# Designs tried in a protein design run: peptides against a protein of PDB entry 5EG6. Part 109

Target 1, 151 residues: chain A of PDB entry 5EG6
Amino acid sequence: RLRSQTVSTRYLHVEGGNFHASSQQWGAFYIHLLDDDESEGEEFTVRDGYIHYGQTVKLVCSVTGMALPRLIIRKVDKQTALLDADDPVSQLHKCAFYLKDTERMYLCLSQERIIQFQATPCPKEQNKEMINDGASWTIISTDKAEYTFYE

## One batch from the design tools (peptide; made by RFdiffusion4, then SolubleMPNN)

Design b1_p28_5_s2 (from b1_p28_5, 11 letters changed)
Fold by OpenDDE base, seed 3:
Structure b1_p28_5_s2 (fold): chain B 151 residues (1-151), chain A 28 residues (1-28)
Amino acid sequence: as target 1 above (151 residues)
Amino acid sequence: LGNTLGVYGSLYSDSSLRPEKNKGIKAA
C-alpha cells in the first residue's frame, strides 16, 4: 500500500532578505522578459510583450527588490517540464522555472524552503524532463481582490 | 504578464517526493 501524505499550498515570499515558501503570505512579483543572450546581474535589459514558454525571465519582489537568478519558464505536462513549448504563458496553468545555465535545476518547494531540484531526463521523450510536484508552480495576477486558486 | 504576480505551489509530506540532490537558491 502507498503511504499516507498531506498536501498544503505554499507561496513564494521574501522574508528577512531571503526567498522562502510561506503558508500564509504571498509575495507580489514582477516578471521581466529578458533577451536570450542577457547575462546574469542585478541590472538587466528588459523586453516588452507577452511572455512565452521557453523565454528567459526575471522574478523580482515588488516590495524588497529581491530577485531570483535568470529563469527559463517552461510549460508543465503532469510530472514533466516541456523543453520545446513556445506558446504564450497563461495564468492558472502550471509552469516550471528552470535555472538558466544549470544542469536541469528547477525552482522547487521543500517545506518552508525554496531550493533547486535536479530534473531527470525523460528516457522515452527527448522534449521532456521529469520534475517533482514541488517544482510545479502556478502564476496568478494580484490585481484582482477575489480569486479562486487551483492546484 | 506585466503586472504583479503571485506564485504558489504544492508541498507534500511524503519523503519519497523529496529531491535527492538539492541546493539553496541565492538571490541575484
Scores: peptide ipSAE 0.439, ipTM 0.778, DockQ to the pose 0.058
Fold by OpenDDE base, seed 1:
Structure b1_p28_5_s2 (fold): chain B 151 residues (1-151), chain A 28 residues (1-28)
Amino acid sequence: as target 1 above (151 residues)
Amino acid sequence: LGNTLGVYGSLYSDSSLRPEKNKGIKAA
């Protein structure tokens, strides 16, 4: 028999000009699709379309305008990021955010901090990288700029 | 849910929306 597990939920949030993980508040982020060859910068060209795994995106806080560096959104299977998935992103599936042009660095939650976590290569599976739970994200949609969650 | 990202609207990218400032994050 499986025991009940208390799962701690943390949300990506911007406060005081910094990204952090909040158990109480989440920011509503715009997810902007970029061209694969789009350079890093505060200004960038946004494409129209449904986001697919493997595509380059920008996450921009709808309230503060703070943005993360260019990310590649990747599909997650268990504790692995799939490098070659290209289907439309689904809110039903976990995803990971690879920091573009890094050595396997992923957006990761560590306690209340947002950090980069270096994924481990899968020796037998070149199309996968091993990530930790902190680098696995669930996407939810909201029509609010910011939401406060109370348990 | 675990780590959760709130997305405004849908997963459809809207070119009419504005980009803003970047913020870097540290490596572990």
Scores: peptide ipSAE 0.490, ipTM 0.858, DockQ to the pose 0.355
Fold by OpenDDE base, seed 5:
Formats: structure tokens, sequence, C-alpha cells
Structure b1_p28_5_s2 (fold): chain B 151 residues (1-151), chain A 28 residues (1-28)
């Protein structure tokens, strides 16, 4: 019988012009809704509306303006990303961020780094892809541009 | 909470806001 290490909460953050995962700080990001046919670039057209699973989004740091590539936000069921969910995104559910136009690559936290993780197809469920815990995200809302706390 | 994304405001997209630059992500 082995004891497990306590999992710490990590936040997406921008520091020194780089994306990273912090246990003490979080960045406040805008989630911009894009058209499905919007091209990648620093300039893009943002749509108004509540974000739904399956839609294309841009994550932009409210402080630095740093942005990630286009993502498709997907609903998570246990350790799987749902490919056909289209209901409004809820903070009550975990989500995953598929990097658009990749081979099942998802936004993933590994230690303190933000990386791409390749999901595995579910052999018995065509509407699901298997992701790791690092690719599962919890969304929280904030009215602050940046928040810092100490453990 | 695990991996957490802080969202400014709500999950309502606002077309009046724009980014400044993109940042790439490495695969592993």
Amino acid sequence: as target 1 above (151 residues)
Amino acid sequence: LGNTLGVYGSLYSDSSLRPEKNKGIKAA
C-alpha cells in the first residue's frame, strides 16, 4: 500500500512573456468566440455570445494581451473529451481545449509548463477522445485582471 | 480544483476586445 501525493491547484498564467502554470498566481483570460472558419493570426474577428462546447475560441491574457492559438473548447466526461457536445459551457464542468487543426492535440499542464498532449481515440465510442488529467481544466470567473495568493 | 483557467468576466464573448500577440505551445 502506497501513499499518494496531494495534487496542487495550478493556474494558467503569463509571466515574462510566457505561458506557464502557477500555484500562486492566475491570469484573467478573455475567451473570445470565433467563427469556425476564422484563420489563425494575431488579428481575428470576435463574435458576441455565450460560448458553447465545440466552438472555436481564443484565450487572451487581459494584462499582457498574449494569446494562445485557436482552440476548440470541449466538454469533459471523466477522462474523455466529448466531440459532439454543443451545450453552453459551464463552470460546473471540466473542459478541454483542442488545438485546432492538429491531430487530437490538447492544451495540457505538465509540471509548470503548458504543452500539447495528444488524445487517444476511444475504440468503442466514436464521439469521445481519451485525455489525461493535465488536459482537463476548470474554469473560474474573476473581475480582477490578475490574482495572487500564497500557500 | 486541479488545472484552473481564470476567465475575466464571464463566458460571454465580447467582440469589443482584441489581443496583442499570439504564443506558441510545445508538444510533449
Scores: peptide ipSAE 0.492, ipTM 0.836, DockQ to the pose 0.348
Fold by OpenDDE base, seed 4:
Structure b1_p28_5_s2 (fold): chain B 151 residues (1-151), chain A 28 residues (1-28)
Amino acid sequence: as target 1 above (151 residues)
Amino acid sequence: LGNTLGVYGSLYSDSSLRPEKNKGIKAA
Protein backbone atom coordinates (compact mmCIF):
# COMPACT_ATOMS: atom_id res chain seq x y z
CA ARG B 1 0.00 0.00 0.00
CA LEU B 2 1.29 3.44 -0.97
CA ARG B 3 2.30 5.81 1.81
CA SER B 4 1.73 8.85 -0.36
CA GLN B 5 -0.69 9.05 -3.23
CA THR B 6 1.14 10.43 -6.24
CA VAL B 7 -0.84 11.07 -9.39
CA SER B 8 1.58 12.82 -11.72
CA THR B 9 4.87 11.17 -10.85
CA ARG B 10 5.61 7.96 -12.71
CA TYR B 11 8.83 5.97 -12.79
CA LEU B 12 10.31 3.80 -15.48
CA HIS B 13 10.27 0.25 -14.14
CA VAL B 14 10.70 -3.33 -15.28
CA GLU B 15 8.22 -5.92 -14.05
CA GLY B 16 7.38 -9.33 -15.39
CA GLY B 17 9.84 -8.90 -18.21
CA ASN B 18 8.26 -5.69 -19.45
CA PHE B 19 8.93 -1.99 -19.23
CA HIS B 20 6.13 -0.01 -17.63
CA ALA B 21 5.40 3.12 -15.66
CA SER B 22 4.88 2.80 -11.93
CA SER B 23 3.82 5.22 -9.25
CA GLN B 24 4.92 2.82 -6.51
CA GLN B 25 8.26 1.52 -7.72
CA TRP B 26 11.24 2.77 -9.67
CA GLY B 27 14.05 0.89 -11.26
CA ALA B 28 17.61 2.09 -11.23
CA PHE B 29 19.01 2.07 -14.73
CA TYR B 30 22.54 2.11 -15.99
CA ILE B 31 23.07 4.61 -18.76
CA HIS B 32 25.78 3.52 -21.17
CA LEU B 33 27.52 5.80 -23.64
CA LEU B 34 28.04 4.37 -27.12
CA ASP B 35 29.85 5.52 -30.20
CA ASP B 36 27.58 7.11 -32.78
CA ASP B 37 28.34 4.29 -35.21
CA GLU B 38 27.77 1.45 -32.75
CA SER B 39 25.38 -1.19 -34.05
CA GLU B 40 22.27 -2.34 -32.25
CA GLY B 41 22.60 -5.48 -30.15
CA GLU B 42 22.95 -7.01 -26.72
CA GLU B 43 26.71 -6.87 -27.07
CA PHE B 44 28.30 -3.48 -27.67
CA THR B 45 31.27 -1.35 -26.75
CA VAL B 46 30.63 1.14 -23.97
CA ARG B 47 32.62 4.34 -23.69
CA ASP B 48 33.70 5.94 -20.46
CA GLY B 49 32.74 9.52 -19.86
CA TYR B 50 30.12 12.03 -18.89
CA ILE B 51 27.09 11.89 -21.14
CA HIS B 52 26.25 14.88 -23.33
CA TYR B 53 23.08 15.70 -25.19
CA GLY B 54 23.10 14.34 -28.70
CA GLN B 55 25.05 11.22 -27.79
CA THR B 56 23.93 7.63 -28.26
CA VAL B 57 23.08 5.73 -25.08
CA LYS B 58 21.68 2.44 -23.83
CA LEU B 59 19.43 2.18 -20.79
CA VAL B 60 19.83 -1.06 -18.84
CA CYS B 61 17.83 -2.09 -15.80
CA SER B 62 20.24 -2.77 -12.95
CA VAL B 63 18.03 -5.53 -11.53
CA THR B 64 16.78 -7.44 -14.55
CA GLY B 65 19.42 -6.49 -17.09
CA MET B 66 16.74 -5.63 -19.62
CA ALA B 67 17.68 -2.88 -22.04
CA LEU B 68 15.98 -0.52 -24.44
CA PRO B 69 17.17 -0.01 -28.01
CA ARG B 70 19.82 2.59 -28.75
CA LEU B 71 18.67 6.08 -27.85
CA ILE B 72 19.88 9.57 -28.49
CA ILE B 73 19.46 11.70 -25.41
CA ARG B 74 18.22 15.17 -26.27
CA LYS B 75 17.70 18.31 -24.27
CA VAL B 76 14.13 19.48 -23.78
CA ASP B 77 12.90 23.05 -23.84
CA LYS B 78 9.26 23.16 -22.78
CA GLN B 79 7.45 21.01 -25.35
CA THR B 80 10.34 20.69 -27.77
CA ALA B 81 13.34 18.44 -28.11
CA LEU B 82 16.49 20.25 -29.14
CA LEU B 83 18.33 18.56 -31.98
CA ASP B 84 21.62 20.42 -31.75
CA ALA B 85 22.25 20.69 -28.01
CA ASP B 86 25.55 19.07 -26.99
CA ASP B 87 26.22 20.26 -23.46
CA PRO B 88 26.53 17.80 -20.56
CA VAL B 89 23.30 16.16 -19.47
CA SER B 90 21.96 17.72 -16.30
CA GLN B 91 19.55 16.34 -13.74
CA LEU B 92 18.18 19.86 -13.49
CA HIS B 93 16.78 19.70 -17.02
CA LYS B 94 14.23 17.53 -18.70
CA CYS B 95 15.38 15.29 -21.50
CA ALA B 96 13.95 13.15 -24.25
CA PHE B 97 15.10 9.85 -25.69
CA TYR B 98 15.00 9.59 -29.45
CA LEU B 99 14.92 6.00 -30.68
CA LYS B 100 17.82 5.78 -33.07
CA ASP B 101 17.07 5.03 -36.73
CA THR B 102 13.38 5.92 -36.45
CA GLU B 103 11.21 8.65 -37.89
CA ARG B 104 11.26 11.00 -34.92
CA MET B 105 10.12 8.34 -32.44
CA TYR B 106 10.70 9.10 -28.77
CA LEU B 107 10.45 7.07 -25.57
CA CYS B 108 7.06 7.96 -24.14
CA LEU B 109 4.91 7.23 -21.11
CA SER B 110 1.24 6.89 -21.98
CA GLN B 111 -1.45 5.51 -19.68
CA GLU B 112 1.10 3.67 -17.53
CA ARG B 113 2.67 2.07 -20.61
CA ILE B 114 5.98 2.75 -22.28
CA ILE B 115 5.58 3.39 -26.00
CA GLN B 116 7.13 5.19 -28.93
CA PHE B 117 5.69 8.60 -29.73
CA GLN B 118 6.34 10.35 -33.02
CA ALA B 119 7.50 13.92 -32.63
CA THR B 120 6.29 16.61 -35.00
CA PRO B 121 8.76 18.80 -36.87
CA CYS B 122 8.82 22.38 -35.70
CA PRO B 123 7.99 24.52 -38.73
CA LYS B 124 9.57 27.67 -37.37
CA GLU B 125 12.72 26.15 -35.93
CA GLN B 126 14.74 23.50 -37.73
CA ASN B 127 16.67 22.59 -34.60
CA LYS B 128 13.55 21.56 -32.65
CA GLU B 129 10.94 18.81 -32.68
CA MET B 130 7.65 19.03 -30.84
CA ILE B 131 7.07 16.32 -28.24
CA ASN B 132 4.31 15.68 -25.74
CA ASP B 133 4.69 15.68 -21.97
CA GLY B 134 4.85 11.90 -21.96
CA ALA B 135 8.11 12.03 -23.89
CA SER B 136 9.76 14.40 -21.42
CA TRP B 137 11.80 12.74 -18.70
CA THR B 138 13.41 13.86 -15.48
CA ILE B 139 16.61 12.07 -14.54
CA ILE B 140 17.41 11.38 -10.91
CA SER B 141 20.45 9.63 -9.55
CA THR B 142 20.09 6.87 -7.00
CA ASP B 143 22.34 4.47 -5.12
CA LYS B 144 19.57 1.91 -4.72
CA ALA B 145 18.82 -0.72 -7.32
CA GLU B 146 15.08 -0.47 -6.76
CA TYR B 147 12.72 1.48 -4.56
CA THR B 148 9.16 0.71 -3.49
CA PHE B 149 6.79 2.95 -1.60
CA TYR B 150 5.17 1.31 1.41
CA GLU B 151 2.38 2.54 3.60
CA LEU A 1 8.75 15.20 -10.91
CA GLY A 2 6.62 13.88 -13.73
CA ASN A 3 8.02 11.06 -15.80
CA THR A 4 11.13 10.02 -13.95
CA LEU A 5 14.12 7.91 -14.88
CA GLY A 6 16.21 6.57 -12.06
CA VAL A 7 19.87 6.34 -12.98
CA TYR A 8 22.13 4.18 -10.90
CA GLY A 9 25.13 6.12 -9.75
CA SER A 10 25.73 9.11 -11.96
CA LEU A 11 25.60 10.22 -15.55
CA TYR A 12 29.10 8.90 -16.02
CA SER A 13 29.13 5.93 -18.35
CA ASP A 14 30.78 2.77 -17.02
CA SER A 15 32.32 0.53 -19.66
CA SER A 16 32.49 -2.41 -17.26
CA LEU A 17 28.73 -2.96 -17.39
CA ARG A 18 26.71 -4.76 -20.07
CA PRO A 19 23.03 -5.47 -20.63
CA GLU A 20 21.63 -8.98 -20.44
CA LYS A 21 18.55 -8.52 -22.60
CA ASN A 22 17.08 -6.16 -25.15
CA LYS A 23 13.42 -5.29 -24.97
CA GLY A 24 11.57 -3.42 -27.67
CA ILE A 25 8.70 -1.06 -27.10
CA LYS A 26 5.46 -0.59 -28.97
CA ALA A 27 4.86 2.27 -31.34
CA ALA A 28 1.94 4.57 -30.62
Scores: peptide ipSAE 0.481, ipTM 0.862, DockQ to the pose 0.355

Design b1_p28_5_s3 (from b1_p28_5, 10 letters changed)
Fold by OpenDDE base, seed 1:
Structure b1_p28_5_s3 (fold): chain B 151 residues (1-151), chain A 28 residues (1-28)
Amino acid sequence: as target 1 above (151 residues)
Amino acid sequence: LGNTIGVKGSLYSDSSLRPEKNTGIKAA
């Protein structure tokens, strides 16, 4: 027995100098691979190669240059973020963006806002953290700086 | 993956009913 739910799509976007969750626009972001020991800052050294889960990345808006803090991209399984996955990031799987050096804070959408959501530890599964739906993201390919769609 | 991506999420109608601890994100 299941209840009916409304699913609304939101995209990470930069507007008015802020990150927000847009239902009509999505931003194109450079995803930079960083060394695990790279410090936070506007200037950073990037690495080459395919991005793997567990690695540190920077998301930088291709239009505005605004960047999120350092993130660890993690693989998502159902409603949990996997802490030990290290395979190549695939668009076939959902991912979560852990804000590095925080207490289980993840990039999350809440209506039009982008927030930090604190994941809950999985007591019986130490390699997993429970996230909400808004913290589960899908990576999509884009070669455009910004895309707008209409219903 | 390419170096340029979009990031898509989903909201559910009952998301607000779930316990949460949230803070705003400060851009770098």
Scores: peptide ipSAE 0.403, ipTM 0.756, DockQ to the pose 0.063; fails the geometry check
Fold by OpenDDE base, seed 3:
Structure b1_p28_5_s3 (fold): chain B 151 residues (1-151), chain A 28 residues (1-28)
Amino acid sequence: as target 1 above (151 residues)
Amino acid sequence: LGNTIGVKGSLYSDSSLRPEKNTGIKAA
């Protein structure tokens, strides 16, 4: 009998030239779709279309232009990131951002900080990795009239 | 800025309570 409740809510934000987790402000980010073979860099080629889980993306702050490293957006099921999900990304789901080409490192909040959290392999299910709660994110619309989502 | 998104997190996940229906996110 497990119950999960939110203790605090934080938003990904850029302040003072750094990414941080803010309880008061949120950043508006472009989410760019990249080719799977796109290399890391400040300049990158983007693709059009709807984003699916498992695809490579770049998050770029619309105000500062600061970007996170290449991420693979993954579907979250309870406390696990799904490695093989490939359906369209939905605001109805929580998601995780795997830092591409790392050893199971995920974008994670810890108090006011944005950190990398190393997921643990799921011994029972090879298609899942166990993440902590801080590595589970919700995509929200900057235009509330454009999308319907559940927080 | 209708083509941008926000990213929200919590200390404790409640993903088990969320619907599994897909809505689609278009790339910027």
Scores: peptide ipSAE 0.372, ipTM 0.751, DockQ to the pose 0.083; fails the geometry check
Fold by OpenDDE base, seed 2:
Structure b1_p28_5_s3 (fold): chain B 151 residues (1-151), chain A 28 residues (1-28)
Amino acid sequence: as target 1 above (151 residues)
Amino acid sequence: LGNTIGVKGSLYSDSSLRPEKNTGIKAA
């Protein structure tokens, strides 16, 4: 018998005015594409088109309007974030969200919390950074503003 | 795809749970 094990599944969600990692609820987020030179702020201009790895994005909760700081969406290979990938973002791949203009900080889940986790450089692979498991995300499609599921 | 996305994390995600088709991610 082949068994698949999932230790924990969490979804990015907004509750009580804060981002958190929920095991039972998920938020629906707008993912806006920004210019690389777009400044941080509550107001921003967006671009059209398909999102590619390496591009700057904003995640905005469709319910509350709360947004994360500017992120660079990066392709994940195993437990590494690829720094030079630029192909279209695919739901077939895990991704990481680098906090733009930080020292290798990535969006990460830790229990019920959403934190920033510092990636470790890969000395032998200049185009990769080692990320925590909690910093690897899967994009899922949703047409619901907010979803709660029960087992 | 809708105009919104969900963001899911899992410590040990099985690749078999991933979508079979890539439709790309279009900016909202």
Scores: peptide ipSAE 0.385, ipTM 0.766, DockQ to the pose 0.082
Fold by OpenDDE base, seed 4:
Structure b1_p28_5_s3 (fold): chain B 151 residues (1-151), chain A 28 residues (1-28)
Amino acid sequence: as target 1 above (151 residues)
Amino acid sequence: LGNTIGVKGSLYSDSSLRPEKNTGIKAA
């Protein structure tokens, strides 16, 4: 029989005033849609509607109000982030969070830490960037401000 | 559904398998 793979799951969470990757808890975040020309800051103007890939978003912790920098949510195809996808975001798809106005930096988990990972251009496909597994995320629904996960 | 989301990442010893979830995302 085939060998089973090992999976290590972590969730974006705020603890002690910092973002971290928790194996036991997940944060419940508001995902705000911003205008493409919205500037970085603690205060921002939000838009209504369904979020599409390629749009600028803010993730704000519902408990602490702590926010990540502006992100562009991108569709993931295998281990690549798509630069030109613009269809509605679906929980059926993996996604990547590009840190806006950076050189291909993506939100990434590394053990318990949340870091930036620099994607590599895809030589054969100009509309794709190569990311690692830690930069590929799944959006999950939650109705709780904070959830503690027990395996 | 609530108007909040969670964000989950996974590391795999074998990257050939990946999980998927369910619905669309509306801005908060």
Scores: peptide ipSAE 0.387, ipTM 0.769, DockQ to the pose 0.075

Design b1_p28_5_s4 (from b1_p28_5, 9 letters changed)
Fold by OpenDDE base, seed 4:
Structure b1_p28_5_s4 (fold): chain B 151 residues (1-151), chain A 28 residues (1-28)
Amino acid sequence: as target 1 above (151 residues)
Amino acid sequence: LGNTIGIEGSLYSDSSKRPEKNKGIKAA
């Protein structure tokens, strides 16, 4: 039997001191909930509870301690990010990670690289922003992420 | 690592919903 290769999926991962998108490896991240007024920095105060769309979060690699900038997790509907959704985040739904205090910049997958993608305002719907497919993510449990399929 | 998560993306368009367990995300 051979180990199956991942073809279309990528995982957020830290390697060599950088965030990248790996088809083979996955990072195990802590997702911390921050106050809306929490400032950017290596030190931050965290809150308890279930995460809701629209809230500010920090993703911290459990191995290296490296973190992304503050993110606002937003609900995704097809290829749009919803700006006013505030219901609890579900693993069933795709989500987008808006980089807080930017001009519509979202965490985006581009082949093996993690980049920022600038969303475009929706002309007809002011509560939505148009994102590309690479800016849509799924939160998965670590047990699912570590699963290896053999043929 | 029970309180950690993974972040998965795709090179291709996918459905907005995935057939996964409907589990809320609790802050670490």
Scores: peptide ipSAE 0.450, ipTM 0.818, DockQ to the pose 0.078
Fold by OpenDDE base, seed 5:
Structure b1_p28_5_s4 (fold): chain B 151 residues (1-151), chain A 28 residues (1-28)
Amino acid sequence: as target 1 above (151 residues)
Amino acid sequence: LGNTIGIEGSLYSDSSKRPEKNKGIKAA
């Protein structure tokens, strides 16, 4: 049997007080659900329940306590982020993290860096925005950690 | 630890590492 080629993957991680994309380590994050009208800040009120697309969330590193700005988690269809999806978030689907109150800026990996990528409107589909592959994420369980090596 | 998640990205669009179990995400 032939082995399949591995795909290059990176994990959101906090090191040295900064978010980065690591091929070797992954961060364990709390994903908090916020009210839609919750303001940005270090202190915030959280809600209970299962997270749905379109809701505002906070990602907080369980080790350092460092957090990203408020994000809206959006469903991904191929290379587009859906603006009107509101079903429960599933680990079977890729997702995108819109930086709340920005002009279509999404959390994106670029090599080892975490950047903001500006999505472009879909000309014929007002409920979609075009993103790149680096802005498409997978939520994984912390019960499993996989090691990937490159040629 | 049981209520934490990891966030994985890739250089290419790929679904090979998607979980086999359909599990919702509970807010922490």
Scores: peptide ipSAE 0.451, ipTM 0.821, DockQ to the pose 0.088
Fold by OpenDDE base, seed 2:
Structure b1_p28_5_s4 (fold): chain B 151 residues (1-151), chain A 28 residues (1-28)
Amino acid sequence: as target 1 above (151 residues)
Amino acid sequence: LGNTIGIEGSLYSDSSKRPEKNKGIKAA
């Protein structure tokens, strides 16, 4: 694989006590479903079932136990996050992670960094917000314990 | 690791796949 292809693909990973975007390593995360009224904290009550767009989730690193703040998982259409989609989440679809109770802040990669990026309202469509490419994510399987890239 | 997921991003835009039949994601 060409270096440009390897560099262009990043994975959410925890290293040195912080989240980052790695081209070489990927983290294995638990995705927990929360009640809509669940408060932020290290301990939380989880629900069973299939995750739907619009629901509140917690991503927890299986190795370190480090977690991101509460997120609302949203469906992505091109460069927009859909605010009213509620169908089941699919691994085949791109998604966005809205940081709950923020002013349109989304989980975003910027080179090796994980940042919050503010979405822009869509003037003509109230049910959509404009996101950048770094805020569009794909959920992948972790059936394999390791994955290696070759240039 | 069977009940865990990975989260992948990209510096470039690509088309999102929208199959009618897909596998859902069960919460851990």
Scores: peptide ipSAE 0.464, ipTM 0.827, DockQ to the pose 0.079; fails the geometry check
Fold by OpenDDE base, seed 1:
Structure b1_p28_5_s4 (fold): chain B 151 residues (1-151), chain A 28 residues (1-28)
Amino acid sequence: as target 1 above (151 residues)
Amino acid sequence: LGNTIGIEGSLYSDSSKRPEKNKGIKAA
């Protein structure tokens, strides 16, 4: 069976020196683990180990070297980002990328664009922030990722 | 590319691709 390509699926990609959400291409990124106190910069020190939610990471395009600002990878529960989750990151779960040192700004796709989406606080759940679907991401393995576009 | 990852998004939370096998994500 052929799987139909859906318009709703986008991949983080770098083109023309910019991050964008591509329906046709995906970027292969290094995900570096940083110390919590690591400052923003082009050069940074990295840590070894399995990534846990709540940790600071750097996404670097393996082709262009372009990097996003420091991100905190957060666990997603439905339409909320969890602020206090610290278990190992799982590919089975959706995640959100909080832009570190911002006011609840998350990496978000909007059509072909990558934007910052400001999450809304959950008044009754202080450990959660409301995000949209565009701010929910899935980490995929590049060595096994298969992509076919059908017109 | 073994030490790289892809990042997939979707308009709907239930439209993203799910891996069949759960793996931990090791930092590059």
Scores: peptide ipSAE 0.445, ipTM 0.817, DockQ to the pose 0.088

Design b1_p28_6_s1 (from b1_p28_6, 11 letters changed)
Fold by OpenDDE base, seed 1:
Structure b1_p28_6_s1 (fold): chain B 151 residues (1-151), chain A 28 residues (1-28)
Amino acid sequence: as target 1 above (151 residues)
Amino acid sequence: EEKEKEEEEKKKKEKEKELEEFKEELKK
């Protein structure tokens, strides 16, 4: 299960005050659980508890303190984001980050850049949205402030 | 002390601006 803590995710990192992506670098972030009604801003109130899919979170760079916009963490099943999953977030499972208050926009890696990717509705399954591999993320708990991965 | 508070407020506003700029960069 995942809770408010320091985590690392592949590709996403901050360089020169801006968010960048690299296939060889892991960004270190602090994930914060927010209330569903929390407004967007640099300052926000963190709530206690284990993070569940469907909840609103903030990812804050542990190095620079810069934060991404409010995200809803969603469970991924194959190439789809689940809209109604609400079980505790597992670090062993891929997740997607929906940008809150957008038209199905998800945080996505494309050509070593972080972009918004618009998910496609599933006509036969209203509780799912189709995403690409770049919009699927793996989260690993870590105490590292900076991490570089080499295979 | 007042100068320190002013600098802190300036820093916060700068971070907010950076966040907004990042949001724009994420747009297609």
Scores: peptide ipSAE 0.104, ipTM 0.585, DockQ to the pose 0.030
Fold by OpenDDE base, seed 2:
Structure b1_p28_6_s1 (fold): chain B 151 residues (1-151), chain A 28 residues (1-28)
Amino acid sequence: as target 1 above (151 residues)
Amino acid sequence: EEKEKEEEEKKKKEKEKELEEFKEELKK
């Protein structure tokens, strides 16, 4: 289960004050859970709790503080984004980042660049959208829990 | 304190600008 914390995302990193993509690099980001009604902006209120698919998140570069637009984190099944999945985000699953308030646009790696990719509706499966491999992301938590035992 | 607030506001505006520029870049 994932909470607002520091994470690494493959293919995404910040260099020279810009978001870049690399097939070999992992970027370190804070992932922040937002309320569904949170407005876009650099200033936002972080919601406490475990992140579930379908929720709104902000990815903020841990170094520069640069943030991506609001994203809805969605569960990926093969090459489809699930629109109605709401279980806790798992590091074992690929995820997709829907750019909120767009026409099915997803964060996508293409030719070592970060772009928006428009998903295609699935006529037979209304709860799914077709995405490409570049729109599938892996998140790895980098937070380490430190415990101190007191007798 | 007022100068600090102004500087913070300036930084906020700069970040907002960067975000907007990034949004535009994502459209390419």
Scores: peptide ipSAE 0.087, ipTM 0.568, DockQ to the pose 0.026
Fold by OpenDDE base, seed 4:
Structure b1_p28_6_s1 (fold): chain B 151 residues (1-151), chain A 28 residues (1-28)
Amino acid sequence: as target 1 above (151 residues)
Amino acid sequence: EEKEKEEEEKKKKEKEKELEEFKEELKK
């Protein structure tokens, strides 16, 4: 289980005041749990508790304080994002970051750049959206004290 | 004062705009 804490995400880092991608670097970020009704902004109220898939989060650079827009963290199964998964976030599974209030746009690594990738609906599975490999992210905790192993 | 509240609201809207612009840049 993952609580609001400092985490590292491969390929994502901040340089020169902007978000960049690197095939070798892990960026250090605070991941903050928000209420589902929290409005967009640089100032936000952090919610306590374990982060679950489907919840709204903020990624904030631990060094610069730069924040990404609100994201919904979703569980990944193969090359699909699960829309209804709500179990605790696990470091054993890849996740996807849906940009909140968009038409199926996800954070995606493409050719060393961070872009938005539009997921394709799964006709036969309404609870899934098709994403590419670049939209699948790995999160590792940098603060073991706030992390509990979960399968 | 209501003026201070209005200024804070304007500042909040400006930040939201900046984030929206950032979202658009991610599409490029």
Scores: peptide ipSAE 0.092, ipTM 0.575, DockQ to the pose 0.021
Fold by OpenDDE base, seed 3:
Structure b1_p28_6_s1 (fold): chain B 151 residues (1-151), chain A 28 residues (1-28)
Amino acid sequence: as target 1 above (151 residues)
Amino acid sequence: EEKEKEEEEKKKKEKEKELEEFKEELKK
């Protein structure tokens, strides 16, 4: 289970006032759980509780304080993002970051740049969207919070 | 007091605009 805390992820970091990607660096971020109706902005109210897939989060650079736009954290199954998964976020699984209020746009690593990648809908499986490998992220908590394994 | 509130609201709207612009730039 994941809660609002400090996390690290490969590639993503802030340099020169912008978000950059590097295969050799781990970026440190605060991940904050937001209410679903929270408006976009630099100032936001953090919600208490464990983060579940489908919830709205903010990623804030631990060094600069810069934040990405609001994201919905989604569970990844192979090369698909699950739209209806709502179980607690597990560090054992890769996740995808949907840019909230977009047409299937996901945070994606392309070469060494952070871009938006538009997922392809799955006609036969309406609860899934096809993403590429660059849109699949691994996050690791850096605090001492307890986590539960989900099979 | 009312002028301060208006200024804060303007700053908030400006920040929201900047985030939207950043979001659009990520598409390029």
Scores: peptide ipSAE 0.121, ipTM 0.618, DockQ to the pose 0.021

